# Peptides against a protein of PDB entry 4XPM, part 118

Target 1, 160 residues: chain A of PDB entry 4XPM
Amino acid sequence: VMLHSKNVKGFLENTLKPYDLHSVDFKTSSLQSSMIITATNGGILSYATSNNDVPKNSINEINSVNNLKMMSLLIKDKWSEDENDTEEQHSNSCYPVEIDSFKTKIYTYEMEDLHTCVAQIPNSDLLLLFIAEGSFPYGLLVIKIERAMRELTDLFGYKL
Target 2, 67 residues: chain B of PDB entry 4XPM
Amino acid sequence: DIKGTIAFDTHGNVIESTGVGSQRIEDIGDLSKVTLDAEGFAQVQGDSLLVHLYKRNDITLAVYTSA

## One batch from the design tools (peptide; made by RFdiffusion4, then SolubleMPNN)

Design b2_p20_1_s4 (from b2_p20_1, 9 letters changed)
Fold by OpenDDE base, seed 4:
Structure b2_p20_1_s4 (fold): chain B 160 residues (1-160), chain C 67 residues (1-67), chain A 20 residues (1-20)
Amino acid sequence: as target 1 above (160 residues)
Amino acid sequence: as target 2 above (67 residues)
Amino acid sequence: SLDEFIAEGLKAIEERLKKE
């Protein structure tokens, strides 16, 4: 089954949901944003945001999209740099993972007061990007994005 | 009586924290170096609290209780 | 799952406390 644009959008929207544990009284905030971007240019192919209280086609919506574009580009650039830096790949901000025999890496980046993580969808030209508030623990963010990527097998190997 | 918890990964990054654990994130550095028994358990006296450690599958759970 | 692990850990710790 091919992931259509609508399906991808819905998937990303679902990733926004907070992580709620029941064994302990712990619940995160919703992700601010969830995106699939190109690894080449940082272009946004699909995105979801928890702030949906902006009128369509309003100037505020445009500004919000522009902010996402800026963040995606910055994170893509940092990711690209780290992918060519052995030291960065061995830092505590890099998580090598294997999904169905495909290897990829999850990187965590602090963007101002936000906690972000990004991972290349295995063998693809695409990156999955989560943006959360600073209160969202990095360790949990990594777990979240890894599990999310496991649901994107249709995008494995996707080349632009 | 549990006063708080911290769960952290092998990178020392927090997975979750509750109660007093949320105020003791800096403990992870030392807790990560604690030798666990064959069952993945350890106890560490820290300040006025006792820290109970349980590690399995590369995740460490720290539970803070009164000593 | 993560929640299951935490539950398991809490239970394990509780059991240890009972033995003390």
Scores: peptide ipSAE 0.714, ipTM 0.945, DockQ to the pose 0.792
Fold by OpenDDE base, seed 3:
Structure b2_p20_1_s4 (fold): chain B 160 residues (1-160), chain C 67 residues (1-67), chain A 20 residues (1-20)
Amino acid sequence: as target 1 above (160 residues)
Amino acid sequence: as target 2 above (67 residues)
Amino acid sequence: SLDEFIAEGLKAIEERLKKE
């Protein structure tokens, strides 16, 4: 089944759900936002946010979207720098991962008080980006985004 | 009589924390250096608490109990 | 799964405690 724009949106919305463990009393907050952006320009192709209380087409919605655009651009820039820096690729903020024989990297970035995680969808011009509150642990965020990428095989190799 | 837990990865990043473990995130640095036995277990004394370690598949679980 | 690992770890540690 191919991922269409609406399907991608729904997928991203599902990633917002908190991680809930049952063996111990541990449950995260929902992700603040989840996005697919271009690796070239940091442009947002699709996004979901946990703040659904903002009226659509309102000034507040426009401001929130603009904030997402800013964050996506900043993270894309940092990602681009790290992809051109061998030392950064071997830091604790970089997780090399292999999915279905495709290699990619997961990066964790602290943006102000937010915890973010970004990864290139294998062999594509796209990045998957999670933004969470500071209370969301990085180790779990990495696990979450890796598992999410495994569900995006239709986007592997996608070129703009 | 578990007082808390911490799970962390090989990068020293937290996966989960509960109870007193949430207040002991700084312990990860030392816990990551502990030599485990052949079955992936270890015990470490810390303050008034005993830390039980279990590692498998690059994930370490630390369980805090009374000493 | 992660939850399964945590559960197994807790059980394993509990078993070790009983032997002490």
Scores: peptide ipSAE 0.713, ipTM 0.944, DockQ to the pose 0.835
Fold by OpenDDE base, seed 5:
Structure b2_p20_1_s4 (fold): chain B 160 residues (1-160), chain C 67 residues (1-67), chain A 20 residues (1-20)
Amino acid sequence: as target 1 above (160 residues)
Amino acid sequence: as target 2 above (67 residues)
Amino acid sequence: SLDEFIAEGLKAIEERLKKE
């Protein structure tokens, strides 16, 4: 069963929620953005953003969407380069993971003052991308995106 | 009396930090090299604080207490 | 979960200190 577009959007919106620990006094901010993009062109198939205070169809909303498009393209380019670079795949910025016998990699990238991580949905032409503030720890961001990917089994093997 | 905590992964990246731990992220480099016992524990004397380590499933928790 | 691990670790460290 393949996820409907509306279901994917709702899923991404849920990933925006902050990480709140109760064992210690630790709580993150919400993710700024969560996206599914194409591995080929970096095109955005679905996205969610936490800055919902911006009115729809406003100049600020348009600018924010354009910014997301640029960021997704840049991250896709970095990902593509790293997938063809053995040395980068062995850096501390690359996390090999296995989900239900499917292998993939999680990459962390710093973009200006933002912390990002991206991972190919196993055997697919799609990438899952999280964008957070600089205060969001990378180790936690990796855990978050790995667990999110485990909920996207319907997209495993998806080809454009 | 816990003064702070740091949790980090095998890549040296922070998972969480609280209290004085938030100001001692640079300790991860040294803490990651500490030899743990068979149960995954270690104790390290730091600057003026004592650091207690617990590692399981590739995650290390560091707890800072007064020496 | 991560929170469960943190709780587990805190408890484990406390118990270890009591044994020393």
Scores: peptide ipSAE 0.715, ipTM 0.945, DockQ to the pose 0.852
Fold by OpenDDE base, seed 2:
Structure b2_p20_1_s4 (fold): chain B 160 residues (1-160), chain C 67 residues (1-67), chain A 20 residues (1-20)
Amino acid sequence: as target 1 above (160 residues)
Amino acid sequence: as target 2 above (67 residues)
Amino acid sequence: SLDEFIAEGLKAIEERLKKE
């Protein structure tokens, strides 16, 4: 089964949901945004945002979208740089993971007051990107994005 | 009686924190260095609180109790 | 899951305390 654009959008929207533990009294905020972007240019292929209270075609919406575009590009650039930097790959901001025998890396990046996490979808030209508030702990963000990637097997090996 | 918790990964990053644990994030540095027994347990006495550690699958859970 | 781990850990710690 191939993931269609609408399915990807819905998937990303679902990732926005807060992480709610019931074993302990812990609940996060919703993710600010969730995106699939190209590893080559940082172009947004699909995205979801928790800020849906902005009127369509408003200046605020335009600014929000533009901000996402800018952030995706910046994160892609940093990711690309780190992928070519052995030292950065061994920092605490890099999590090597293996999903179904496919190896990838999860990076955490502080972007202003936001906590971000990005990972290359295994063997693909695509990146999964989570943007959260600063209160969202990085360790949990990493877990969240790893488990999300496990649901994107259809995109494994996707080349542009 | 649990006063709080911290869960953290092998990178020392917080996964979750509750109660007094939310105010003790700086403890992770020391807690990460604690030698666990064969079953993945350890206890660390700190000030008036006792920290109980449980580690499995690269995740460490720290539970703060008064005793 | 993470929640299951937390629950497991809490229970395990409690059981350990009972033995002491």
Scores: peptide ipSAE 0.715, ipTM 0.945, DockQ to the pose 0.839

Design b2_p20_2_s1 (from b2_p20_2, 9 letters changed)
Fold by OpenDDE base, seed 1:
Structure b2_p20_2_s1 (fold): chain B 160 residues (1-160), chain C 67 residues (1-67), chain A 20 residues (1-20)
Amino acid sequence: as target 1 above (160 residues)
Amino acid sequence: as target 2 above (67 residues)
Amino acid sequence: SELDEEIKEMLEAIKERFGL
């Protein structure tokens, strides 16, 4: 089954939902943004944002998209640097993981007051990127993106 | 009786925190070094609090109670 | 969520182990 663009958009929208850990009465905010971007150039293939109060085709929407483009590029650049830095790959900000026998890495990056998390979709030219508020703990963000990645098996091995 | 919780991963990053645990994130450094028993549990004395630890599948949960 | 269930089980395990 092929994952169509609309399905990807819906998937990303679903990832925006916050965690509500009733067992310990802990809940997060929604993710600010969720994106699939290219590992090569940081180009956005699909995205979802929690701030949907912006009218379509408005200047504010354009500005928000431009902001996402900027963030995606910056994160891609940092990711690329870290992929070539052994020390960074052994920091507390890097999580080597294995999904269905495919190895990948999850990176956490602080971007101003935001908490971000990015992971290469296994054996692909794509990155999954979560952007959250600073109150969203990194350990939870990592769990979130790992478990989300498991739902993207159709994109494993995707090459541009 | 539970005053708060902290859950953290193997990198020492917070998964969740509640109650007094939210103000004791710095405890993770020490808690991560605590030797757990064969079943994955430990109990350590804090200031005026007891910390009850349990680790399973790369998640450590710390529960704070009164000493 | 799955994570909530995991934490719930861990919490209950702690309660049982330490009599909380």
Scores: peptide ipSAE 0.796, ipTM 0.954, DockQ to the pose 0.920
Fold by OpenDDE base, seed 4:
Structure b2_p20_2_s1 (fold): chain B 160 residues (1-160), chain C 67 residues (1-67), chain A 20 residues (1-20)
Amino acid sequence: as target 1 above (160 residues)
Amino acid sequence: as target 2 above (67 residues)
Amino acid sequence: SELDEEIKEMLEAIKERFGL
Protein backbone atom coordinates (compact mmCIF):
# COMPACT_ATOMS: atom_id res chain seq x y z
CA VAL B 1 0.00 0.00 0.00
CA MET B 2 1.31 3.41 -1.00
CA LEU B 3 0.31 6.75 0.43
CA HIS B 4 -0.16 9.34 -2.30
CA SER B 5 0.23 12.69 -0.59
CA LYS B 6 -1.37 14.79 -3.31
CA ASN B 7 -4.50 12.70 -3.41
CA VAL B 8 -4.75 12.63 0.37
CA LYS B 9 -4.34 16.39 0.65
CA GLY B 10 -7.16 16.96 -1.80
CA PHE B 11 -9.33 14.50 0.07
CA LEU B 12 -8.76 16.27 3.38
CA GLU B 13 -9.53 19.63 1.83
CA ASN B 14 -12.82 18.24 0.58
CA THR B 15 -13.76 17.02 4.07
CA LEU B 16 -13.66 20.62 5.31
CA LYS B 17 -16.94 21.50 3.61
CA PRO B 18 -19.94 21.88 5.91
CA TYR B 19 -23.03 19.75 6.15
CA ASP B 20 -26.14 21.34 4.72
CA LEU B 21 -29.27 19.42 5.66
CA HIS B 22 -31.84 21.15 3.49
CA SER B 23 -34.60 18.82 4.63
CA VAL B 24 -34.63 20.37 8.09
CA ASP B 25 -32.91 23.67 7.30
CA PHE B 26 -29.78 22.85 9.29
CA LYS B 27 -26.28 23.87 8.25
CA THR B 28 -22.92 23.62 9.99
CA SER B 29 -19.74 25.61 9.73
CA SER B 30 -16.79 24.21 7.86
CA LEU B 31 -14.38 22.02 9.75
CA GLN B 32 -11.54 23.98 11.23
CA SER B 33 -9.03 21.28 10.35
CA SER B 34 -8.77 17.79 8.89
CA MET B 35 -5.67 15.67 9.38
CA ILE B 36 -4.06 12.30 8.90
CA ILE B 37 -1.54 11.60 11.64
CA THR B 38 0.56 8.66 12.74
CA ALA B 39 -0.82 6.51 15.53
CA THR B 40 2.71 5.86 16.76
CA ASN B 41 4.07 9.37 17.27
CA GLY B 42 1.22 11.70 16.45
CA GLY B 43 3.14 13.15 13.53
CA ILE B 44 1.14 14.94 10.86
CA LEU B 45 1.34 13.27 7.46
CA SER B 46 -1.20 15.54 5.80
CA TYR B 47 -3.58 18.30 6.85
CA ALA B 48 -6.08 20.85 5.61
CA THR B 49 -7.47 23.94 7.32
CA SER B 50 -10.33 26.31 6.54
CA ASN B 51 -8.54 29.42 7.73
CA ASN B 52 -6.70 30.55 4.62
CA ASP B 53 -6.68 34.21 5.53
CA VAL B 54 -3.19 33.88 6.98
CA PRO B 55 -0.42 34.71 4.52
CA LYS B 56 1.69 31.77 3.47
CA ASN B 57 5.03 31.35 5.20
CA SER B 58 4.10 34.01 7.72
CA ILE B 59 4.77 33.77 11.42
CA ASN B 60 1.06 33.42 11.99
CA GLU B 61 0.88 30.45 9.65
CA ILE B 62 3.80 28.82 11.42
CA ASN B 63 2.09 29.33 14.74
CA SER B 64 -1.09 27.82 13.35
CA VAL B 65 0.76 24.76 12.11
CA ASN B 66 2.53 24.42 15.42
CA ASN B 67 -0.82 24.53 17.16
CA LEU B 68 -2.06 21.71 14.95
CA LYS B 69 1.04 19.71 15.82
CA MET B 70 0.36 20.17 19.51
CA MET B 71 -3.29 19.21 19.15
CA SER B 72 -2.48 16.13 17.09
CA LEU B 73 0.04 14.96 19.65
CA LEU B 74 -2.36 15.49 22.54
CA ILE B 75 -5.18 13.69 20.77
CA LYS B 76 -2.89 10.83 19.79
CA ASP B 77 -1.82 10.45 23.40
CA LYS B 78 -5.40 10.44 24.63
CA TRP B 79 -6.38 7.98 21.92
CA SER B 80 -3.53 5.67 22.88
CA GLU B 81 -4.60 5.72 26.49
CA ASP B 82 -8.23 5.02 25.63
CA GLU B 83 -7.29 2.12 23.36
CA ASN B 84 -5.89 0.48 26.49
CA ASP B 85 -8.83 1.40 28.74
CA THR B 86 -11.92 -0.81 28.64
CA GLU B 87 -14.02 1.70 30.55
CA GLU B 88 -13.28 4.52 28.12
CA GLN B 89 -14.18 2.29 25.20
CA HIS B 90 -17.67 1.85 26.67
CA SER B 91 -18.35 5.55 27.17
CA ASN B 92 -20.57 7.74 25.02
CA SER B 93 -17.38 9.15 23.53
CA CYS B 94 -16.44 5.90 21.81
CA TYR B 95 -18.15 4.51 18.71
CA PRO B 96 -17.18 1.02 17.58
CA VAL B 97 -17.73 0.77 13.84
CA GLU B 98 -17.16 -1.74 11.08
CA ILE B 99 -16.25 -0.83 7.51
CA ASP B 100 -15.92 -3.56 4.89
CA SER B 101 -15.37 -6.17 7.60
CA PHE B 102 -12.69 -4.04 9.28
CA LYS B 103 -13.31 -2.94 12.85
CA THR B 104 -12.26 0.42 14.23
CA LYS B 105 -13.35 3.00 16.80
CA ILE B 106 -14.27 6.66 16.61
CA TYR B 107 -13.51 8.79 19.66
CA THR B 108 -14.83 12.27 20.41
CA TYR B 109 -12.74 14.66 22.47
CA GLU B 110 -13.42 18.12 23.78
CA MET B 111 -10.37 20.29 23.26
CA GLU B 112 -10.77 23.71 24.81
CA ASP B 113 -13.77 25.17 22.96
CA LEU B 114 -13.38 22.85 19.97
CA HIS B 115 -15.12 19.61 19.10
CA THR B 116 -12.81 16.90 17.81
CA CYS B 117 -13.11 13.31 16.71
CA VAL B 118 -10.46 10.79 15.77
CA ALA B 119 -10.49 7.31 14.29
CA GLN B 120 -7.87 4.76 13.42
CA ILE B 121 -7.96 3.94 9.74
CA PRO B 122 -8.69 0.20 9.87
CA ASN B 123 -5.69 -2.04 10.48
CA SER B 124 -3.32 0.86 9.84
CA ASP B 125 -0.78 3.02 11.63
CA LEU B 126 -2.79 6.10 10.71
CA LEU B 127 -5.44 8.20 12.43
CA LEU B 128 -7.99 10.46 10.76
CA LEU B 129 -8.70 13.58 12.82
CA PHE B 130 -11.42 16.22 12.45
CA ILE B 131 -11.42 19.49 14.39
CA ALA B 132 -14.56 21.61 14.41
CA GLU B 133 -16.07 24.56 16.23
CA GLY B 134 -18.04 23.93 19.39
CA SER B 135 -21.28 24.45 17.50
CA PHE B 136 -20.66 21.34 15.40
CA PRO B 137 -22.69 18.52 17.00
CA TYR B 138 -20.73 15.45 18.06
CA GLY B 139 -23.22 13.02 16.58
CA LEU B 140 -22.90 14.66 13.20
CA LEU B 141 -19.13 14.86 13.51
CA VAL B 142 -19.01 11.10 14.10
CA ILE B 143 -21.14 10.44 11.03
CA LYS B 144 -18.92 12.73 9.00
CA ILE B 145 -15.69 11.00 9.93
CA GLU B 146 -17.14 7.51 9.52
CA ARG B 147 -18.41 8.21 6.04
CA ALA B 148 -15.19 9.97 5.11
CA MET B 149 -13.19 6.96 6.26
CA ARG B 150 -15.16 4.75 3.89
CA GLU B 151 -13.48 6.65 1.08
CA LEU B 152 -10.00 5.81 2.37
CA THR B 153 -10.00 2.09 1.64
CA ASP B 154 -6.64 2.43 -0.09
CA LEU B 155 -5.15 3.25 3.31
CA PHE B 156 -6.65 0.27 5.11
CA GLY B 157 -3.82 -1.84 6.43
CA TYR B 158 -1.23 0.86 5.80
CA LYS B 159 1.87 0.36 7.91
CA LEU B 160 4.69 2.85 8.40
CA ASP C 1 -46.90 23.31 11.85
CA ILE C 2 -43.43 21.98 12.66
CA LYS C 3 -41.81 24.05 15.39
CA GLY C 4 -38.44 22.34 15.38
CA THR C 5 -36.47 19.11 15.15
CA ILE C 6 -33.79 17.12 16.93
CA ALA C 7 -31.91 14.21 15.43
CA PHE C 8 -29.69 12.16 17.73
CA ASP C 9 -27.72 8.93 17.65
CA THR C 10 -27.73 5.85 19.87
CA HIS C 11 -25.26 7.51 22.24
CA GLY C 12 -27.62 10.42 22.79
CA ASN C 13 -25.37 12.81 20.91
CA VAL C 14 -26.95 15.44 18.69
CA ILE C 15 -26.82 15.06 14.93
CA GLU C 16 -28.87 18.18 14.19
CA SER C 17 -31.28 20.54 15.92
CA THR C 18 -33.55 23.28 14.61
CA GLY C 19 -36.18 25.65 15.94
CA VAL C 20 -37.52 24.83 19.37
CA GLY C 21 -35.51 21.61 19.22
CA SER C 22 -32.33 23.62 19.65
CA GLN C 23 -33.68 24.78 23.00
CA ARG C 24 -34.65 21.30 24.14
CA ILE C 25 -31.48 19.25 23.77
CA GLU C 26 -32.02 18.04 27.31
CA ASP C 27 -35.11 16.17 26.09
CA ILE C 28 -32.88 13.58 24.43
CA GLY C 29 -32.40 11.77 27.72
CA ASP C 30 -36.10 11.07 28.03
CA LEU C 31 -36.79 10.66 24.32
CA SER C 32 -34.14 7.95 24.04
CA LYS C 33 -36.07 5.87 26.57
CA VAL C 34 -39.43 6.06 24.79
CA THR C 35 -40.77 2.72 23.59
CA LEU C 36 -41.27 2.76 19.84
CA ASP C 37 -43.91 0.75 17.98
CA ALA C 38 -43.14 -2.03 15.52
CA GLU C 39 -42.54 0.47 12.72
CA GLY C 40 -40.23 2.62 14.82
CA PHE C 41 -42.62 5.46 15.66
CA ALA C 42 -43.87 7.08 18.85
CA GLN C 43 -45.68 10.22 19.88
CA VAL C 44 -45.13 11.80 23.27
CA GLN C 45 -46.12 14.95 25.08
CA GLY C 46 -43.13 17.13 25.81
CA ASP C 47 -44.08 20.06 27.98
CA SER C 48 -46.50 22.12 25.89
CA LEU C 49 -45.36 20.60 22.62
CA LEU C 50 -46.08 17.31 20.93
CA VAL C 51 -43.04 15.25 19.95
CA HIS C 52 -43.17 12.83 17.02
CA LEU C 53 -40.41 10.22 17.01
CA TYR C 54 -39.05 7.93 14.33
CA LYS C 55 -35.96 5.75 14.57
CA ARG C 56 -34.22 4.09 11.64
CA ASN C 57 -30.66 2.81 11.28
CA ASP C 58 -29.44 4.14 14.63
CA ILE C 59 -30.79 7.65 13.99
CA THR C 60 -33.76 9.03 15.91
CA LEU C 61 -35.59 12.05 14.54
CA ALA C 62 -37.84 14.06 16.82
CA VAL C 63 -40.27 16.54 15.29
CA TYR C 64 -41.86 19.13 17.57
CA THR C 65 -45.33 20.48 16.84
CA SER C 66 -47.94 22.47 18.71
CA ALA C 67 -50.76 20.94 20.76
CA SER A 1 -25.83 14.58 0.83
CA GLU A 2 -26.59 11.01 1.72
CA LEU A 3 -27.44 12.04 5.26
CA ASP A 4 -29.80 14.75 4.07
CA GLU A 5 -31.63 12.20 1.96
CA GLU A 6 -31.93 9.92 4.96
CA ILE A 7 -33.29 12.71 7.14
CA LYS A 8 -35.65 13.75 4.35
CA GLU A 9 -37.07 10.25 4.13
CA MET A 10 -37.45 10.05 7.88
CA LEU A 11 -39.19 13.41 8.00
CA GLU A 12 -41.61 12.37 5.28
CA ALA A 13 -42.29 9.14 7.12
CA ILE A 14 -43.18 11.10 10.25
CA LYS A 15 -45.43 13.43 8.28
CA GLU A 16 -47.30 10.51 6.77
CA ARG A 17 -47.54 8.61 10.04
CA PHE A 18 -48.89 11.47 12.11
CA GLY A 19 -50.59 13.60 9.46
CA LEU A 20 -48.32 16.58 9.66
Scores: peptide ipSAE 0.795, ipTM 0.954, DockQ to the pose 0.911
Fold by OpenDDE base, seed 3:
Structure b2_p20_2_s1 (fold): chain B 160 residues (1-160), chain C 67 residues (1-67), chain A 20 residues (1-20)
Amino acid sequence: as target 1 above (160 residues)
Amino acid sequence: as target 2 above (67 residues)
Amino acid sequence: SELDEEIKEMLEAIKERFGL
């Protein structure tokens, strides 16, 4: 079953939810943003943001969306460079993972004071991108995006 | 009493930290090098605290207690 | 969460192993 745009949006909204590890009394903030973008141009196909305080159609909302576009492009560029760099693929910021026999990589990138994580949806032209506050640990962010990506099997192999 | 925790992955990146563990992220470098026993456990001195380690499935959990 | 359960189990294992 193919994921429709509304279904993808809802999925991304759900990924915004914080981790609450009751066992050790650890809780994160919500993700700032969750996005599916094209690996080719960094175009945003779908996104969700936890910033609901900005009035719709306001200049601040426009700026926020533009900022997301800029970040997505920048991260896509970094990802593209790293995918063509053997050394970067062996750095501590790269996590090779396998999901249902499909191989992909998760990259962590510092974006100013934000922690970001990006991964190519297996065999697809799409990237899943999480943007979090700097207090969100990278190790947890990696776990979060890996487990989220396991729920996107309908997008595996998706080509533009 | 448990004074804090740190969980970290095989890359040395933090998964979670609480209590005194939040102030001892720099310990990960040394903790990651500790030789674990056959069951995946170890104890090591960390400053004035005792660190109890357990690794399973690429996650290492460190629990800090008083020495 | 699944991760919380995993951490919980690890924490309990440490408690049991070291008498915490």
Scores: peptide ipSAE 0.796, ipTM 0.954, DockQ to the pose 0.924
Fold by OpenDDE base, seed 5:
Structure b2_p20_2_s1 (fold): chain B 160 residues (1-160), chain C 67 residues (1-67), chain A 20 residues (1-20)
Amino acid sequence: as target 1 above (160 residues)
Amino acid sequence: as target 2 above (67 residues)
Amino acid sequence: SELDEEIKEMLEAIKERFGL
């Protein structure tokens, strides 16, 4: 089944859900945001946010969207730099992974008080980006984005 | 008598933490260097707490107890 | 979740191994 814009939006909304590890009584907050952006320009193709308390078309909504655009661009730029830096790819902030014989990397980036992680969808011009509160641990965030990316096989190899 | 837990990955990043484990994230540096037995287990003395370790599929779980 | 099941199994393994 092909993922089109509406399907992708719904997928991203589902990724916002928190982890509840009943076995050890550990629970996270929801992700702040989940996005698919272009690797070329950092443009947002689709996004979901847990902050739905802002009235539509309000100045606060505009500020929120603009903030997401800014963060997306900054993270894309850092990702691009790291993809051209061998030392950064060997740091603890880079996780090489393989999904269905396709290789990609997951990067973690601290942005102010937020925890973020980004990964190139295998062989594509697209990046998957999660933004969480600082209380969301990085190891769990990496697991979350890897397992989410495994559900996006329709986008593997997607070129703009 | 479980006082808390820490789970962490091969990069030393936290997956989850509970109880006293949430206040002992700095222990990961030492715990990651502990030699595990053939089945993936180890037991080490912290300060006043005992730490029980198990690693499987790149996840290490540490359980803190008083004894 | 799948992760919770993994952690659950690991926790039970520790309890069994060390008598917790």
Scores: peptide ipSAE 0.795, ipTM 0.954, DockQ to the pose 0.910

Design b2_p20_2_s2 (from b2_p20_2, 9 letters changed)
Fold by OpenDDE base, seed 4:
Structure b2_p20_2_s2 (fold): chain B 160 residues (1-160), chain C 67 residues (1-67), chain A 20 residues (1-20)
Amino acid sequence: as target 1 above (160 residues)
Amino acid sequence: as target 2 above (67 residues)
Amino acid sequence: SELDEFIKKGLEAIKKKFGL
């Protein structure tokens, strides 16, 4: 089965949904953005955002997309640096994980007042990136992105 | 009665927090060092609150009650 | 969710353990 662009977009949109723990009185905000970007240059292949109040083809839409491009590039650069830094890989901001015998790492990054989380889709040239408000706990964000990656098996091993 | 909760991972990062737990995130540093019994439980006295700990599968759940 | 189920079970375990 191949993940088509429409399917990927829909998947990312679904990841935006807040995390609601019914066993306790805890519910997060929606993710601000969810993206699949290239590990090579931080280019956005697909994205979803909770801010849908912007008219299409408007200047505000262009600005919002440009902001996403900037964030994706910055996060990609930081990720790339950390992948070449042993100390950073052993920090509490790095979570080595294994999905179906494929190893990858989840990184958390503070970006101004936002909480971000990025992970290389196993054995691929792609990164999954979540951007959330500062109120979104990092531990939960990590769990969320790990579970999401488990649904992207069609992208495992994807090379550009 | 439960006054609040904190769940955190092995990196000390919050998974969830409720009630007074949301105001006691700084407790995680100390709570992570608490020795648990063979079943993964512990109790810790903290100010006017009693913290009940349970750890399983690399997640620690802290439940706050009145002392 | 799996996490919610964990929290649920954890709460019950704590309640049982400590008589809450």
Scores: peptide ipSAE 0.761, ipTM 0.951, DockQ to the pose 0.862
Fold by OpenDDE base, seed 5:
Structure b2_p20_2_s2 (fold): chain B 160 residues (1-160), chain C 67 residues (1-67), chain A 20 residues (1-20)
Amino acid sequence: as target 1 above (160 residues)
Amino acid sequence: as target 2 above (67 residues)
Amino acid sequence: SELDEFIKKGLEAIKKKFGL
């Protein structure tokens, strides 16, 4: 089953919403970006961003898109290296998880002042990538991306 | 009389923090080593605060009080 | 959310355990 591109975009937009814990006085900012990228080239298949104040086709929009492309490529490269490094897979930055009998890993990466996490969608050529401000806790970011992946079962096993 | 909270995972990464807990993230290293009772609880005396711990399903919740 | 419910139950458990 292949998801419609608009459906995937809408899903990613929903992941941008802040995490609000009502039991305690804790609420995050919105994610800066949420993306599905290829594990092979780091190409962006779909993405969503929180600040849509920039006019379409403006130089600032171009810069923001280019920045996302750069970040996705850098994170994909780091992910690829870690997938071939047993030591990195046993570091505190790697969370092995199992979803519906499929095994995958969630990695956390700090990029400048941003907090990011990335995970291979189980048995697929796709990566799910969250980019948040530095105030967004890594432990919560990991929980968020795991929960999101559980809603993407239609992409499990997707091969390019 | 809760002064703050920290929730953290088995990797020592923060899930949430509030109040004085937001300024005590460095405590996680020591708190993660505390031996819990059979029900998953422990109390640890800090500098001027008392820390109440509860762990379940790989998440540790720390509650800070003055006493 | 599931996480919020966990925090809620955890707070209640701690309050009960330690008399807070």
Scores: peptide ipSAE 0.761, ipTM 0.951, DockQ to the pose 0.852
Fold by OpenDDE base, seed 2:
Structure b2_p20_2_s2 (fold): chain B 160 residues (1-160), chain C 67 residues (1-67), chain A 20 residues (1-20)
Amino acid sequence: as target 1 above (160 residues)
Amino acid sequence: as target 2 above (67 residues)
Amino acid sequence: SELDEFIKKGLEAIKKKFGL
């Protein structure tokens, strides 16, 4: 079964939801953005944003989309650099993980006042990217993206 | 009487924090170095608060109480 | 969630262990 674009979009929209820990009085904000981008060029294949009250075709919408494009490119570049840097792969900003015997890495990046994390979908040319407010703890963000990747098995091994 | 909590990962990054724990994020550095017993528990005295630690599956939960 | 369940169990474990 293949993930259609609509399914991917819906998936990403669902990832925007706050993380609510009911066992303690803790709840995050919604993710600002959730994206699947190409590892090669940082091109956005699909994305979702929490702030969608912006009128369509407005300057503000254009700016927001352009900002996402810039963010995706910047993060892809940082990710690419880190993937070629063994020292960075051993930093606290890198989380090696294994999903169903597939190995990948989750990187956390501070982008201005935002907390971001990115992970290569196992054996694929795709990256999953979460952008959150600075109040979103990195440890939780990593858990969130790991859990999300477990739902993207259809994209494992996807090559452009 | 729990005054707060911190959960953190093996990288020292916060997973969650509540109550007084939200004001004690800097404790993670020291808490991460605490030797746990065979069951994954430890207690650490810190100023007016007592910290109760439990670690399992690479996640450490710290519970702050008085005394 | 799995994480929430961990927190829940952890809290209970701590309460039991330390008599809280």
Scores: peptide ipSAE 0.762, ipTM 0.951, DockQ to the pose 0.843
Fold by OpenDDE base, seed 3:
Structure b2_p20_2_s2 (fold): chain B 160 residues (1-160), chain C 67 residues (1-67), chain A 20 residues (1-20)
Amino acid sequence: as target 1 above (160 residues)
Amino acid sequence: as target 2 above (67 residues)
Amino acid sequence: SELDEFIKKGLEAIKKKFGL
């Protein structure tokens, strides 16, 4: 089954939903943004944002997209640096994981006051990127992105 | 008498926090070093609160109650 | 969710262990 653009967009939109732990009355905010970007240059292939108040095709929307482009590029650069740094790969900000016998890593990065995490979709040229408010705990963010990535098996091995 | 909770992973990162636990995130550093019994439990005194620990599958749950 | 179920079971385990 091929994951088409509209399907990817819908998937990313679904990841925006808050995490609700009923057992302890804990609920997060929605993710600010969810993105699939290229590992090569940080280009955005698909994205979703929680800010639905901005009129479409407005200058404000353009600015918000530009901001996402900047963040994606910065995170891609940091990710690329860490992938070439053995010390960083063994830091507390790196979670090695295995999905269906494919190995990948989840990195957590603080971007200003935002909490972000990024992971290479296994054996692909793509990164999955979550951007959340500072109130979103990193441990839960890691769990969230791992679970989401398990639903993207169609993109495993995708090369540009 | 539960006043709050914290759940955290092996990296010391928060998974969830509630009640007084949300104000005690800094406790994770010490809590992660506590020796657990064979069943994965421990009880630790912290300030005026008592912390009850349970760890399983690399997740530690801390429950705060009155001392 | 799986995580919520873990938390639930953990709370129950702690309550049982320490008589909360």
Scores: peptide ipSAE 0.761, ipTM 0.951, DockQ to the pose 0.850

